# Ledger of designs, part 3: peptides against a protein of PDB entry 1LOE

Target 1, 181 residues: chain A of PDB entry 1LOE
Amino acid sequence: TETTSFSITKFGPDQQNLIFQGDGYTTKERLTLTKAVRNTVGRALYSSPIHIWDSKTGNVANFVTSFTFVIDAPNSYNVADGFTFFIAPVDTKPQTGGGYLGVFNSKDYDKTSQTVAVEFDTFYNTAWDPSNGDRHIGIDVNSIKSINTKSWKLQNGKEANVVIAFNAATNVLTVSLTYPN
Target 2, 181 residues: chain A of PDB entry 1LOE as posed
Amino acid sequence: TETTSFSITKFGPDQQNLIFQGDGYTTKERLTLTKAVRNTVGRALYSSPIHIWDSKTGNVANFVTSFTFVIDAPNSYNVADGFTFFIAPVDTKPQTGGGYLGVFNSKDYDKTSQTVAVEFDTFYNTAWDPSNGDRHIGIDVNSIKSINTKSWALQNGKEANVVIAFNAATNVLTVSLTYPN

## One batch from the design tools (peptide; made by RFdiffusion4, then SolubleMPNN)

Design b2_p13_3_s4
Fold by OpenDDE base, seed 4:
Structure b2_p13_3_s4 (fold): chain B 181 residues (1-181), chain A 13 residues (1-13)
Amino acid sequence: as target 1 above (181 residues)
Amino acid sequence: EYKRIGFSATRTV
């Protein structure tokens, strides 16, 4: 069994193990994905590819990831559009902005995307988001329209701790979010 | 098959 692991607790100005895309950058030891302007898209990829699927055996890797993120919006009642953790092809580039979170291009299932995301969606898009209008966590597979969602209460400016785990044997992806403070 | 993991965010307001 092969295992790959990494940890980044402080982000430097020249973080060699990250690929910055769009408006993503580092400042004050923090990875900042968006600029403080409208219509911004920012991404950061871990530079080393992850061997997630074995074409010979068909086996899919288990994984566990944890991270902390902050959404700090000027107006807590008007926040768009959200933040995502995603797994995509190695040559992935920023996709459609806005409600597509820079990760997808369609609300229709598109297997060519080959992208899975966990979204932390702060803005209600009537075309695909849960009808209750709640901010939510979503699991997205090849579409911005989540296969499953759960309401999430944003604590503006606060650090959220996230754990995402995938069990290949059960094909279950688990997401947990807590605000410890 | 290899993938890359990453983070993404957008802002429109």
Scores: peptide ipSAE 0.768, ipTM 0.969, DockQ to the pose 0.915
Fold by OpenDDE base, seed 2:
Structure b2_p13_3_s4 (fold): chain B 181 residues (1-181), chain A 13 residues (1-13)
Amino acid sequence: as target 1 above (181 residues)
Amino acid sequence: EYKRIGFSATRTV
């Protein structure tokens, strides 16, 4: 069994194991993806490609990832779109379509994108988001229209802990979010 | 098959 792992506890200005795209950058030891401006996209990729599927055996890798994030959204009428943890082709580039979180370019399923994302969505897009209008966690497979969602109560400016796990044997992706403080 | 993992965020309005 082969295992690939990495950990970044503090983000530095010269983080060589990250590929920054769009307006993504590091400041105050944090990865910052968005600026307080309209029409912005920011991304950061782990520089090393991840071997997720073995063509010889057909085996798909299990994985577990954890991270902490802070969203500053003091009101609901002036909010960014949210962010994603995503898995995409190695040559993935930022997408600029509004509301697609920089990852997708359509609400329709498009297998050619070969992209899976876990979204933490803070902006209600009536065309594809859950009709209750709640901020939500979503699992996105080749589309911004989530295959599954769960309402999430954002705590403004507080650190949220996220764990994402994939079990290849069961083909189940699990997401947990907690506010420990 | 290889993929890259990462984070992405946008602000539209």
Scores: peptide ipSAE 0.757, ipTM 0.968, DockQ to the pose 0.838
Fold by OpenDDE base, seed 3:
Structure b2_p13_3_s4 (fold): chain B 181 residues (1-181), chain A 13 residues (1-13)
Amino acid sequence: as target 1 above (181 residues)
Amino acid sequence: EYKRIGFSATRTV
């Protein structure tokens, strides 16, 4: 079977294999998605489209992705919304609706979105987030309202390692987050 | 079917 893979260990100022949207940019060899201002959206897409479904065979691709992130959020009352890893149509554009993490535009299920996201949510939105108010990891299918969530204890300023895997045979998406240090 | 993968973040308030 065909396999496509890529790796970005350092982000440069002229990263041609990324499409930057909104306020997304690179600095100090890191991808930075948001500015420290209100009402900001930042995104970065891998420039090459990914073949996830074969129309001839009907096969859906398996995938595994890993990344490291750092969130600086010393308190809960002055914090950004969080971020997502997402898979969307090739012509996807930033969404400006508050609390939708730049990916969705409604808490209602919208099949036309054709978007799946794993959210790392640091802001409690009463209308759709888990009622316990915890920071959480969520799996989002065509809606900001997650189909499944798990509480996540943010370690301020520490590097988190994430692995996201999709098994096409079982139609199961798994997310793992660890703080190795 | 082709899609793009990426990262997205927002700050609302």
Scores: peptide ipSAE 0.749, ipTM 0.966, DockQ to the pose 0.830
Fold by OpenDDE base, seed 1:
Structure b2_p13_3_s4 (fold): chain B 181 residues (1-181), chain A 13 residues (1-13)
Amino acid sequence: as target 1 above (181 residues)
Amino acid sequence: EYKRIGFSATRTV
């Protein structure tokens, strides 16, 4: 019955509707999550909290989000660790880096995380990633170990278009990724 | 219940 929407096409140096965490920053009108160095974690949150669940009715909101992202690694065969879209508690802070993508702390289900993520995982972690070793898109619920995955071929340095949609009535989350260029 | 949405990335190599 009520819809909230927003769009950010260009990112300024003082983007007040974003909360930057870790090494996240803006440059040249682009949001950059990691610095051009090894061992970096960066996040950016939309500053306004999103009402996704109604405690009175139990209803969960539908949502659709679209974005573009670029992973630009010096070596296409050695890319770690990945990029995520996530939904987390309002006071969320960066979590474990590396293969945990700055979003989770465990491969075991941890309900206290209260975090859902769509990962674009470029690095195979044998402890939790799909055994085929493919780079993949994953849906993560309170764990870095995805509840579902799909193989994904990274095009290094290319812009990927992503659409993520959630249908609350069916409890189905869909993810689409294309490389238009 | 309110949440925040965001993006995250890590680089280790």
Scores: peptide ipSAE 0.768, ipTM 0.970, DockQ to the pose 0.917

Design b2_p13_5_s1
Fold by OpenDDE base, seed 1:
Structure b2_p13_5_s1 (fold): chain B 181 residues (1-181), chain A 13 residues (1-13)
Amino acid sequence: as target 1 above (181 residues)
Amino acid sequence: TGYKRIGFSATTS
Protein backbone atom coordinates (compact mmCIF):
# COMPACT_ATOMS: atom_id res chain seq x y z
CA THR B 1 0.00 0.00 0.00
CA GLU B 2 1.28 3.44 -0.97
CA THR B 3 1.83 6.01 1.78
CA THR B 4 0.59 9.58 1.97
CA SER B 5 1.09 12.85 3.84
CA PHE B 6 -1.76 14.43 5.81
CA SER B 7 -1.69 18.14 6.64
CA ILE B 8 -3.93 20.79 8.15
CA THR B 9 -3.54 24.37 6.92
CA LYS B 10 -3.76 27.66 8.84
CA PHE B 11 -1.42 26.60 11.62
CA GLY B 12 1.88 28.22 12.47
CA PRO B 13 5.11 27.43 14.28
CA ASP B 14 3.91 29.01 17.54
CA GLN B 15 1.06 26.61 18.25
CA GLN B 16 1.52 26.53 22.02
CA ASN B 17 -2.05 25.30 22.39
CA LEU B 18 -1.33 21.96 20.70
CA ILE B 19 -0.12 18.68 22.15
CA PHE B 20 1.76 16.74 19.50
CA GLN B 21 1.73 12.95 19.53
CA GLY B 22 3.52 10.44 17.33
CA ASP B 23 4.80 11.92 14.10
CA GLY B 24 2.79 15.15 14.23
CA TYR B 25 4.52 18.52 13.93
CA THR B 26 3.94 22.03 12.62
CA THR B 27 5.57 24.36 10.12
CA LYS B 28 4.92 27.98 9.20
CA GLU B 29 2.31 26.81 6.70
CA ARG B 30 0.58 23.79 8.15
CA LEU B 31 0.20 21.12 10.77
CA THR B 32 1.63 17.89 9.38
CA LEU B 33 0.40 14.64 10.90
CA THR B 34 2.27 12.14 8.72
CA LYS B 35 4.92 11.90 6.05
CA ALA B 36 4.94 9.60 3.05
CA VAL B 37 6.48 6.67 4.94
CA ARG B 38 4.95 3.39 6.07
CA ASN B 39 3.45 2.57 9.46
CA THR B 40 3.16 6.00 11.04
CA VAL B 41 0.69 7.59 13.44
CA GLY B 42 0.54 11.34 13.93
CA ARG B 43 -1.83 13.23 16.19
CA ALA B 44 -2.34 16.73 17.53
CA LEU B 45 -4.62 17.64 20.44
CA TYR B 46 -5.96 21.00 21.47
CA SER B 47 -4.30 21.44 24.84
CA SER B 48 -7.29 22.93 26.66
CA PRO B 49 -9.97 20.41 27.61
CA ILE B 50 -13.44 21.14 26.28
CA HIS B 51 -16.48 21.03 28.54
CA ILE B 52 -19.00 19.13 26.42
CA TRP B 53 -21.24 17.64 29.11
CA ASP B 54 -22.52 19.06 32.39
CA SER B 55 -22.78 16.26 34.94
CA LYS B 56 -25.09 18.27 37.17
CA THR B 57 -27.68 19.30 34.60
CA GLY B 58 -27.12 16.61 32.00
CA ASN B 59 -26.83 19.26 29.30
CA VAL B 60 -24.66 18.57 26.28
CA ALA B 61 -22.96 21.43 24.47
CA ASN B 62 -23.62 22.48 20.91
CA PHE B 63 -20.53 23.04 18.82
CA VAL B 64 -19.36 24.02 15.37
CA THR B 65 -15.82 23.48 14.15
CA SER B 66 -14.21 24.15 10.81
CA PHE B 67 -10.84 23.28 9.34
CA THR B 68 -8.97 22.77 6.10
CA PHE B 69 -6.99 19.64 5.35
CA VAL B 70 -4.79 18.33 2.56
CA ILE B 71 -4.02 14.76 1.65
CA ASP B 72 -0.95 14.60 -0.55
CA ALA B 73 -0.10 11.10 -1.71
CA PRO B 74 2.63 10.09 -4.15
CA ASN B 75 0.09 7.87 -5.88
CA SER B 76 -3.51 9.10 -5.83
CA TYR B 77 -4.84 5.63 -6.67
CA ASN B 78 -3.29 3.93 -3.64
CA VAL B 79 -3.69 5.99 -0.48
CA ALA B 80 -3.62 4.71 3.11
CA ASP B 81 -5.00 5.09 5.64
CA GLY B 82 -6.92 8.25 6.42
CA PHE B 83 -7.41 11.45 8.39
CA THR B 84 -9.61 11.85 11.48
CA PHE B 85 -11.17 14.54 13.64
CA PHE B 86 -11.94 13.19 17.11
CA ILE B 87 -13.15 13.96 20.62
CA ALA B 88 -11.62 11.75 23.30
CA PRO B 89 -10.77 11.53 27.01
CA VAL B 90 -8.38 14.23 28.19
CA ASP B 91 -5.55 11.72 28.72
CA THR B 92 -5.94 10.19 25.27
CA LYS B 93 -2.88 8.66 23.61
CA PRO B 94 -2.30 7.30 20.11
CA GLN B 95 -4.29 4.11 19.58
CA THR B 96 -3.98 1.40 16.93
CA GLY B 97 -2.53 2.56 13.63
CA GLY B 98 -3.31 1.62 10.07
CA GLY B 99 -7.01 1.21 9.43
CA TYR B 100 -7.83 2.08 13.03
CA LEU B 101 -6.59 5.60 12.22
CA GLY B 102 -4.71 5.98 15.51
CA VAL B 103 -8.01 6.58 17.32
CA PHE B 104 -9.65 3.19 17.95
CA ASN B 105 -8.66 -0.37 18.86
CA SER B 106 -11.71 -2.38 17.86
CA LYS B 107 -14.45 -2.75 15.29
CA ASP B 108 -16.72 -3.85 18.12
CA TYR B 109 -18.52 -1.22 20.16
CA ASP B 110 -16.38 -0.39 23.21
CA LYS B 111 -17.97 2.08 25.60
CA THR B 112 -14.70 2.43 27.51
CA SER B 113 -13.20 4.19 24.49
CA GLN B 114 -15.36 7.27 25.17
CA THR B 115 -14.34 8.54 21.74
CA VAL B 116 -16.32 10.08 18.88
CA ALA B 117 -14.66 10.65 15.53
CA VAL B 118 -15.29 11.88 12.02
CA GLU B 119 -13.11 9.88 9.68
CA PHE B 120 -11.97 10.75 6.19
CA ASP B 121 -11.05 7.23 5.20
CA THR B 122 -8.94 6.64 2.10
CA PHE B 123 -8.35 2.89 2.43
CA TYR B 124 -10.84 0.02 2.28
CA ASN B 125 -10.73 -2.38 5.23
CA THR B 126 -12.92 -5.37 4.41
CA ALA B 127 -13.76 -6.12 8.03
CA TRP B 128 -15.63 -2.87 8.75
CA ASP B 129 -15.75 -0.40 5.84
CA PRO B 130 -18.68 0.00 3.42
CA SER B 131 -18.68 -2.87 0.95
CA ASN B 132 -18.62 -0.63 -2.13
CA GLY B 133 -14.95 0.12 -1.39
CA ASP B 134 -15.40 3.88 -1.83
CA ARG B 135 -13.32 6.40 0.05
CA HIS B 136 -15.73 7.83 2.56
CA ILE B 137 -16.57 10.12 5.42
CA GLY B 138 -17.70 8.24 8.51
CA ILE B 139 -19.08 9.01 11.95
CA ASP B 140 -17.50 6.71 14.54
CA VAL B 141 -18.76 6.20 18.10
CA ASN B 142 -16.55 4.00 20.28
CA SER B 143 -15.63 1.87 17.26
CA ILE B 144 -13.78 2.12 13.96
CA LYS B 145 -16.93 0.69 12.37
CA SER B 146 -18.88 3.82 11.44
CA ILE B 147 -22.51 4.31 12.42
CA ASN B 148 -23.00 6.23 9.18
CA THR B 149 -20.93 6.84 6.05
CA LYS B 150 -20.98 8.82 2.82
CA SER B 151 -18.84 8.34 -0.27
CA TRP B 152 -16.20 11.01 -0.81
CA LYS B 153 -14.01 11.66 -3.83
CA LEU B 154 -10.47 12.56 -2.80
CA GLN B 155 -8.77 15.34 -4.71
CA ASN B 156 -5.11 14.60 -4.11
CA GLY B 157 -3.05 17.58 -3.02
CA LYS B 158 -6.01 19.97 -2.86
CA GLU B 159 -7.42 21.76 0.15
CA ALA B 160 -10.70 20.43 1.51
CA ASN B 161 -12.86 22.68 3.67
CA VAL B 162 -14.71 20.86 6.45
CA VAL B 163 -17.47 21.98 8.79
CA ILE B 164 -18.64 19.75 11.64
CA ALA B 165 -21.62 20.78 13.74
CA PHE B 166 -23.44 19.14 16.62
CA ASN B 167 -26.96 20.02 17.69
CA ALA B 168 -27.51 18.78 21.23
CA ALA B 169 -31.27 19.32 21.13
CA THR B 170 -31.71 16.97 18.18
CA ASN B 171 -28.63 14.82 18.84
CA VAL B 172 -27.61 15.32 15.20
CA LEU B 173 -24.03 15.66 14.01
CA THR B 174 -23.53 17.10 10.53
CA VAL B 175 -20.43 17.01 8.36
CA SER B 176 -19.80 18.95 5.18
CA LEU B 177 -16.77 18.79 2.91
CA THR B 178 -16.08 20.96 -0.12
CA TYR B 179 -13.22 21.53 -2.51
CA PRO B 180 -13.60 25.25 -3.26
CA ASN B 181 -10.87 25.32 -5.90
CA THR A 1 -16.33 14.77 34.45
CA GLY A 2 -17.68 16.07 31.18
CA TYR A 3 -14.38 17.24 29.75
CA LYS A 4 -12.78 15.94 26.56
CA ARG A 5 -9.95 16.88 24.25
CA ILE A 6 -10.39 17.56 20.56
CA GLY A 7 -7.76 16.39 18.15
CA PHE A 8 -6.69 15.30 14.71
CA SER A 9 -5.11 12.02 13.71
CA ALA A 10 -3.67 10.44 10.59
CA THR A 11 -2.05 7.12 9.78
CA THR A 12 -0.07 5.46 7.02
CA SER A 13 0.58 1.81 6.26
Scores: peptide ipSAE 0.680, ipTM 0.950, DockQ to the pose 0.657
Fold by OpenDDE base, seed 2:
Structure b2_p13_5_s1 (fold): chain B 181 residues (1-181), chain A 13 residues (1-13)
Amino acid sequence: as target 1 above (181 residues)
Amino acid sequence: TGYKRIGFSATTS
């Protein structure tokens, strides 16, 4: 079964405490979201909410975050569904597991979700994933069905460095992933 | 309103 751990390298100037949900837990240097067992949902939230929208001016904030994640897939018969970075309502709770990544509940656009996610999807779900079956990075807006995807080749057990940036002026979300080692 | 929480999630089947 795949296991996913990650370390946060950057998000804003302040270090934030984490709220663990589901099966997520921390060690000295890593947050582990899934164990090598089936049917798990592990989440971790920054305890402090972020102010992304100014109600007075209507301005949307820019943000840049970076993190490192590792996926271990020692067992081909027990696979993880993926790893996800998300932005959700402050009272967010774990959502549907499996292919919904614990973040969404539908492939249909649901504006009430108020959730944006960047998925690092390691399992092909025929109903909504790109038809080529590749592992992929996806941008999800109020739906598990990505509005945009890019094929991604997982390097088992290796650290992936990710940078996610949002430019409010252009309304563009940028995702980069590299394997430096 | 204008506040959200960011987080990370992972699942297994």
Scores: peptide ipSAE 0.652, ipTM 0.945, DockQ to the pose 0.655
Fold by OpenDDE base, seed 5:
Structure b2_p13_5_s1 (fold): chain B 181 residues (1-181), chain A 13 residues (1-13)
Amino acid sequence: as target 1 above (181 residues)
Amino acid sequence: TGYKRIGFSATTS
């Protein structure tokens, strides 16, 4: 597969509120998760843990996250492997690379993962991805095999604006992606 | 517990 670089814009130098893992780093006011080299995993965690579950009340927190990402691949027809937003245990480390997106280790449900992800998957993996072969947005719960997906058309090199929101009362996760330019 | 970390990940192959 072709190499792909991923970045998030508007990050400053010495981004102290991020924990960089694997090949992730900041440059030119961008968070770069991967360079255009093969077989890499790049991650960046928000350094402050997020309190999403209240043990006293049992309530799960609502949240809204917005970000802008760019996928820039030399070959727009062969882009691997994808970009992922995730929520994981505080001590999370990079997981399996390639089609597992550095976030999961199995297509089987594994409750010990304790990880939820929204994938922006650019590469079709026959073993678990939607059979139509489309690039897609997926919601992943403790498995790389999404519980729900929607086709997504990559605009190579363009900024995608994303909003992810979770409503705990309805147990609904919403994802929006737009290319404003 | 109830604490998690959020993050971003990307891979190449």
Scores: peptide ipSAE 0.666, ipTM 0.948, DockQ to the pose 0.656
Fold by OpenDDE base, seed 4:
Structure b2_p13_5_s1 (fold): chain B 181 residues (1-181), chain A 13 residues (1-13)
Amino acid sequence: as target 1 above (181 residues)
Amino acid sequence: TGYKRIGFSATTS
């Protein structure tokens, strides 16, 4: 694959301070997860943890988040592995790179991961990705093998607006991606 | 514990 840079230019209204991991860093204008170099894993965590589960009541919190990301690749037809939004344990560290997106370590369900992710997958991994080979959005629960996917067409260098919402009452996670420009 | 962190990740290969 060609090298690809990933950046986030817009955060939601609940933006927090960031904890950088791997090759991730920030500039005045954007959060950059990877530079256009090979074999990188870049992550950034919101420093303030969120309380999504009440152990006493078993109640799960609703949440909505929005952000804007940019994928910038020299060749729009040969892009790197992908970009991921995730929710993980507070002490989470970078996981396996490449097709595992720095978030997971297995295509098999691993409850110990305790991680949910929305992947914006720009590279087809035969072992677990949808057979049509399309770039796609995927919902990942404790596995890089998505429980649900939808084809997505990358607009190289353009800002993608994303909204992710979770409704605890219905146990439904929704993802919206648009290219407004 | 009920606490999680939100994050972003990206990889190149």
Scores: peptide ipSAE 0.652, ipTM 0.944, DockQ to the pose 0.650

Design b2_p13_5_s2
Fold by OpenDDE base, seed 2:
Structure b2_p13_5_s2 (fold): chain B 181 residues (1-181), chain A 13 residues (1-13)
Amino acid sequence: as target 1 above (181 residues)
Amino acid sequence: DGYKRIGFSATTS
């Protein structure tokens, strides 16, 4: 695949502590997950765990988060694998690279993964991606094979604003992506 | 348990 860089230019509160994994790093203004080189996995975790489930009450938490990402690909028609927003066990480590996006290891459902991801998938993997071959947003639950997808048109080099919200009462995860300019 | 971490991940190949 073509070399592609993935960056998060806005990724939540101003004073977040991050745990960097793989090739991910930060500058004063952006989190760079990958540079325009091949065969890389870059991850960054918020250091503070989130309490999504209350063991005493059984309640599941609502959450809303937002970020802005930029994809810079020398070839706008042939970018690399993609990137994800994910929620994983607190001791999560980089998983399989390439089409597995550094988050999963299988297209088969694996409950032991305990990982949910929103993928922004820029490369068509015939084994699990939607057959239309479109770049897409996907919701992944314990598998790289999305439970739901929506086609998305990449604007190379442009900032994409993303909002991800989970409503515990309805068990609905909402993903919004816009290019503001 | 009820605790998770949020993160970002990206890959090239």
Scores: peptide ipSAE 0.704, ipTM 0.957, DockQ to the pose 0.642
Fold by OpenDDE base, seed 1:
Structure b2_p13_5_s2 (fold): chain B 181 residues (1-181), chain A 13 residues (1-13)
Amino acid sequence: as target 1 above (181 residues)
Amino acid sequence: DGYKRIGFSATTS
């Protein structure tokens, strides 16, 4: 497969609240998770933990997050493996690379993972991805095998705007992706 | 305990 770089805009050198893992780093212009080399994993965590669940009341928080990302591959017809937004235990470390996106270790449901992710998957893995082979957005709960997916057309080198919202009352996670330009 | 970290990840192969 052809390698690619994954970057997120709107980050800069003042981003001191990030924990970099693997090949992730920042420049004055953007956060870069990978370069166009084989077999890499790059991650960046927000250093401050977020309080998603109240142990006393059982209440789960609503949240909305937005970001802009760029996939820049030398060959747009052969891109591996993908970009992921995730929520994980505070001591999370890079997990299995390649098709597991550095976030999961199994296609089987593993409650001990305690990880939820939104994947922007550019490479078809026959063992768990939708059979149509399309690049896709997926919602992953404790497994690389998504609980829901939607086909997504990659625009190589262009900025994608993403909004992810969670409604605790309805237990619905919403993902929106647009290419404004 | 209700606390998590959010982040981004990407891989190549």
Scores: peptide ipSAE 0.687, ipTM 0.955, DockQ to the pose 0.652
Fold by OpenDDE base, seed 4:
Structure b2_p13_5_s2 (fold): chain B 181 residues (1-181), chain A 13 residues (1-13)
Amino acid sequence: as target 1 above (181 residues)
Amino acid sequence: DGYKRIGFSATTS
């Protein structure tokens, strides 16, 4: 596949300090997860953990987050591998690269992962991706094999605005992506 | 304990 850079240029109003992992780094202008080089895994975590589950009451918290990301690839039709928003254990470390997006290690459900992700998958992996081969947004729960997907057309080099919301009462995760410009 | 971290990840190959 062609080399691809992934960057985040805009965070939500609750911006926090970042913990960088792998090849991720930041500049004044943007958070860069990968450069346009091969075989990279780049991650960035918000330094402050969030409390999403109350063990005493069993209540799950609502959350809403927004960000803007940019994918830059030399060839719009050959982009690897994908960008992912995830929620993971506080001590999470980079996982398998490539098609596993640095977040998962298996296409089989693995509850020990304790990780939920929204993938913006730019490369078709025949073993688990939707058979139509489209780039897609996927919701991943403890597996790289998404529980739900929707086709998504990449606009190379353009800022994509994303909003991700979780409603605990309904147990619904909502993802929206727009290209405003 | 109910605590998680939010993050972003990207990979190339």
Scores: peptide ipSAE 0.686, ipTM 0.953, DockQ to the pose 0.658
Fold by OpenDDE base, seed 5:
Structure b2_p13_5_s2 (fold): chain B 181 residues (1-181), chain A 13 residues (1-13)
Amino acid sequence: as target 1 above (181 residues)
Amino acid sequence: DGYKRIGFSATTS
């Protein structure tokens, strides 16, 4: 597949609240997760752990996150492999690359992964992706095989605004993606 | 233990 670059805007140099893994780095304006080279995994973690579960009460926290990402590929018809938002163990390290998006290692449910992800998947992997072959947004729980997906139209080189919200009371995760321009 | 890290990931192939 052709190389693809991913970036998130509005990050400064020497972003101290991020842990960079693999090929991820910052410029004056952007967090860049991948370079335009093949077979790379780029990740960036928020350095401060997030308290999502209260051991005293058993309550799971609500959360809302928003971000803007850009996928910029030389060929808009051949874009690999995808961009992912994830929540993982504190000591998480890059996982399998390519279609596993650097976040998972199996299409089978693996509770030891302890990872939830929202994938913005630009490349069709026949072994686990929706059979229609569409680029899609997926919700992944301990597996690269999504528990739910929705088709998504990539606008190559354009900024996508994303909002992800989790309501613990209803156990509902919502994802919104828009191209404002 | 109730703590996780949030992150972003991207891959090429």
Scores: peptide ipSAE 0.661, ipTM 0.950, DockQ to the pose 0.652

Design b2_p13_7_s1
Fold by OpenDDE base, seed 1:
Structure b2_p13_7_s1 (fold): chain B 181 residues (1-181), chain A 13 residues (1-13)
Amino acid sequence: as target 1 above (181 residues)
Amino acid sequence: GYKRIGFSATRTV
């Protein structure tokens, strides 16, 4: 059994194990994905590709990832568009901005995307988001339209603790978010 | 197969 793990507790100004895309950068030991301007898209990839499935056996890897994130919006009642953890092809580049979170290009299922994401969506897009208008956590498979969602109350400027786990045997992805502080 | 993991965010307001 092969196991791969990594951790980054502090982000340096020259973080060699990250690939920065769009407006992503590091400052004061923090990874910052968006600049303090309108219409910005930022991404950061872990530089080492991960082996998620074995082409010979068909076995898919289990994984657990944990991280903290902060959304700092000038106005807590007007926040767009959100934050995303994603798994994508090795050569992935920023996709459509805005409500597509820089990860997808379609609300319809597009297998060519080969992308799975967990979205923390702060903005209601009537074309694909849950009709209740709640900010939400979503699981996205090859589409910005989530296959499942759960309401989430943003605490602006506060650190959220996230755990994402995938069980290959059951094909179940679980997401938890807490505000400990 | 191999993939890359990462974070993404957008700001429009």
Scores: peptide ipSAE 0.761, ipTM 0.969, DockQ to the pose 0.915
Fold by OpenDDE base, seed 2:
Structure b2_p13_7_s1 (fold): chain B 181 residues (1-181), chain A 13 residues (1-13)
Amino acid sequence: as target 1 above (181 residues)
Amino acid sequence: GYKRIGFSATRTV
């Protein structure tokens, strides 16, 4: 079975294997997606396209990805929208619609977006987020309105470890988040 | 088929 893998432990100023979009950039060995300003979107794509589907066999690839993130959100009132790990068409462009995390442009299901995202959502959007208002992890398929969510207690400024795995045989995506410290 | 993977974040307000 063919496998593609990569690892970036420290993000440098000349990160050639990333495509930066919007306000995304690297600083202090971290990928920084958003600034503390209103109406901003920042993205970074791995430069190499990923072969996820074999046209000859119809097989969809399994994948496992892991990453560490930090969110600074000391209060829930003055808070950014959150961020996503996403998989999108090769020519994907940042989306500027508010609350769509830079990935989607509607709460309606749109198969033509061909985009899957795991959201780490820190802002309650009454129109589509879980009614309990909790910060949450969501799985988004072609819509910002998650197909499944789970409440997540953000530890402000702490490093969270995330593992995302997709099992093609079962069509199940799993997400785990831990604060190791 | 091919896709790109990445990270995205926004701040609206």
Scores: peptide ipSAE 0.753, ipTM 0.968, DockQ to the pose 0.825
Fold by OpenDDE base, seed 3:
Structure b2_p13_7_s1 (fold): chain B 181 residues (1-181), chain A 13 residues (1-13)
Amino acid sequence: as target 1 above (181 residues)
Amino acid sequence: GYKRIGFSATRTV
């Protein structure tokens, strides 16, 4: 059994194990994905490719990832689109289509994307988001149109703890979000 | 089968 793990507690100005794309950067020991301006895309990839499946056995890897995030959204009328944790092909590049969170380029299912994302969506897009208009967590498979969503009450400026786990044996992806404080 | 993991965010309006 092969196991790989890593952790980043503080993000430095020269974080060599990250690939920054678009407007993504580090400041004050935090990873910052967006600027406070319109039409921005920011991404950061872990530089080392992850071995997702074994070509000999066909077995898919289990994984667990955890992270903490803060969103500052003082009002609902001037808010960014949200962000994702995503898994994509090694040569993945930022996508600039509005509302697609920099990961996808269509609300239609596109198997060639080979991308899975967990979205933390703060902007209501009428064409594909849940009709209740709630901020939500979504699981996205090859499309910005989530296969499953759950309403999420954003606590402005508060640290949220996220755990994302995938069980290959059951093919179940689990997302947990808590505000411990 | 290798992939990269990461974070992505946008601000449209």
Scores: peptide ipSAE 0.743, ipTM 0.966, DockQ to the pose 0.824
Fold by OpenDDE base, seed 4:
Structure b2_p13_7_s1 (fold): chain B 181 residues (1-181), chain A 13 residues (1-13)
Amino acid sequence: as target 1 above (181 residues)
Amino acid sequence: GYKRIGFSATRTV
């Protein structure tokens, strides 16, 4: 089958294969999504569109994505709002900030969003997050209210390794997160 | 159909 792949190990000051949105930028060879201020939203898109859905056959592509992220908060006990990997329409723009993670605008299912996200949510929003109040990983389909969640313990300032895989045949999305160091 | 993949983050505290 046809395969498309890319890898970015270090982020440069002239990263032409990224589309920066909001407060997203690169510094010290790292992609930085938020500024060191309150009420910031930042995003970065891979510039090349990805063929995920075949309109003729209805087939959805399999994919595997891996990345490393760091959340470095001044206070490990008060962190908001989180980080997310997402797949969205080609012309996607930053959405609602705060607990909506810049990706969604509603806790209700909104098919017009056409967006799937894996959230790493550091802040408990009573209106839609799991009632246990834990920081969590969530799978979001057209809504900030996750279709599935799992508790996640943030290690402040540490690199988390993530692997996200989708099996089109089974329609199963898997997410793994480890702190190797 | 085509999509774009990306990362997003917000900070409010």
Scores: peptide ipSAE 0.761, ipTM 0.969, DockQ to the pose 0.903

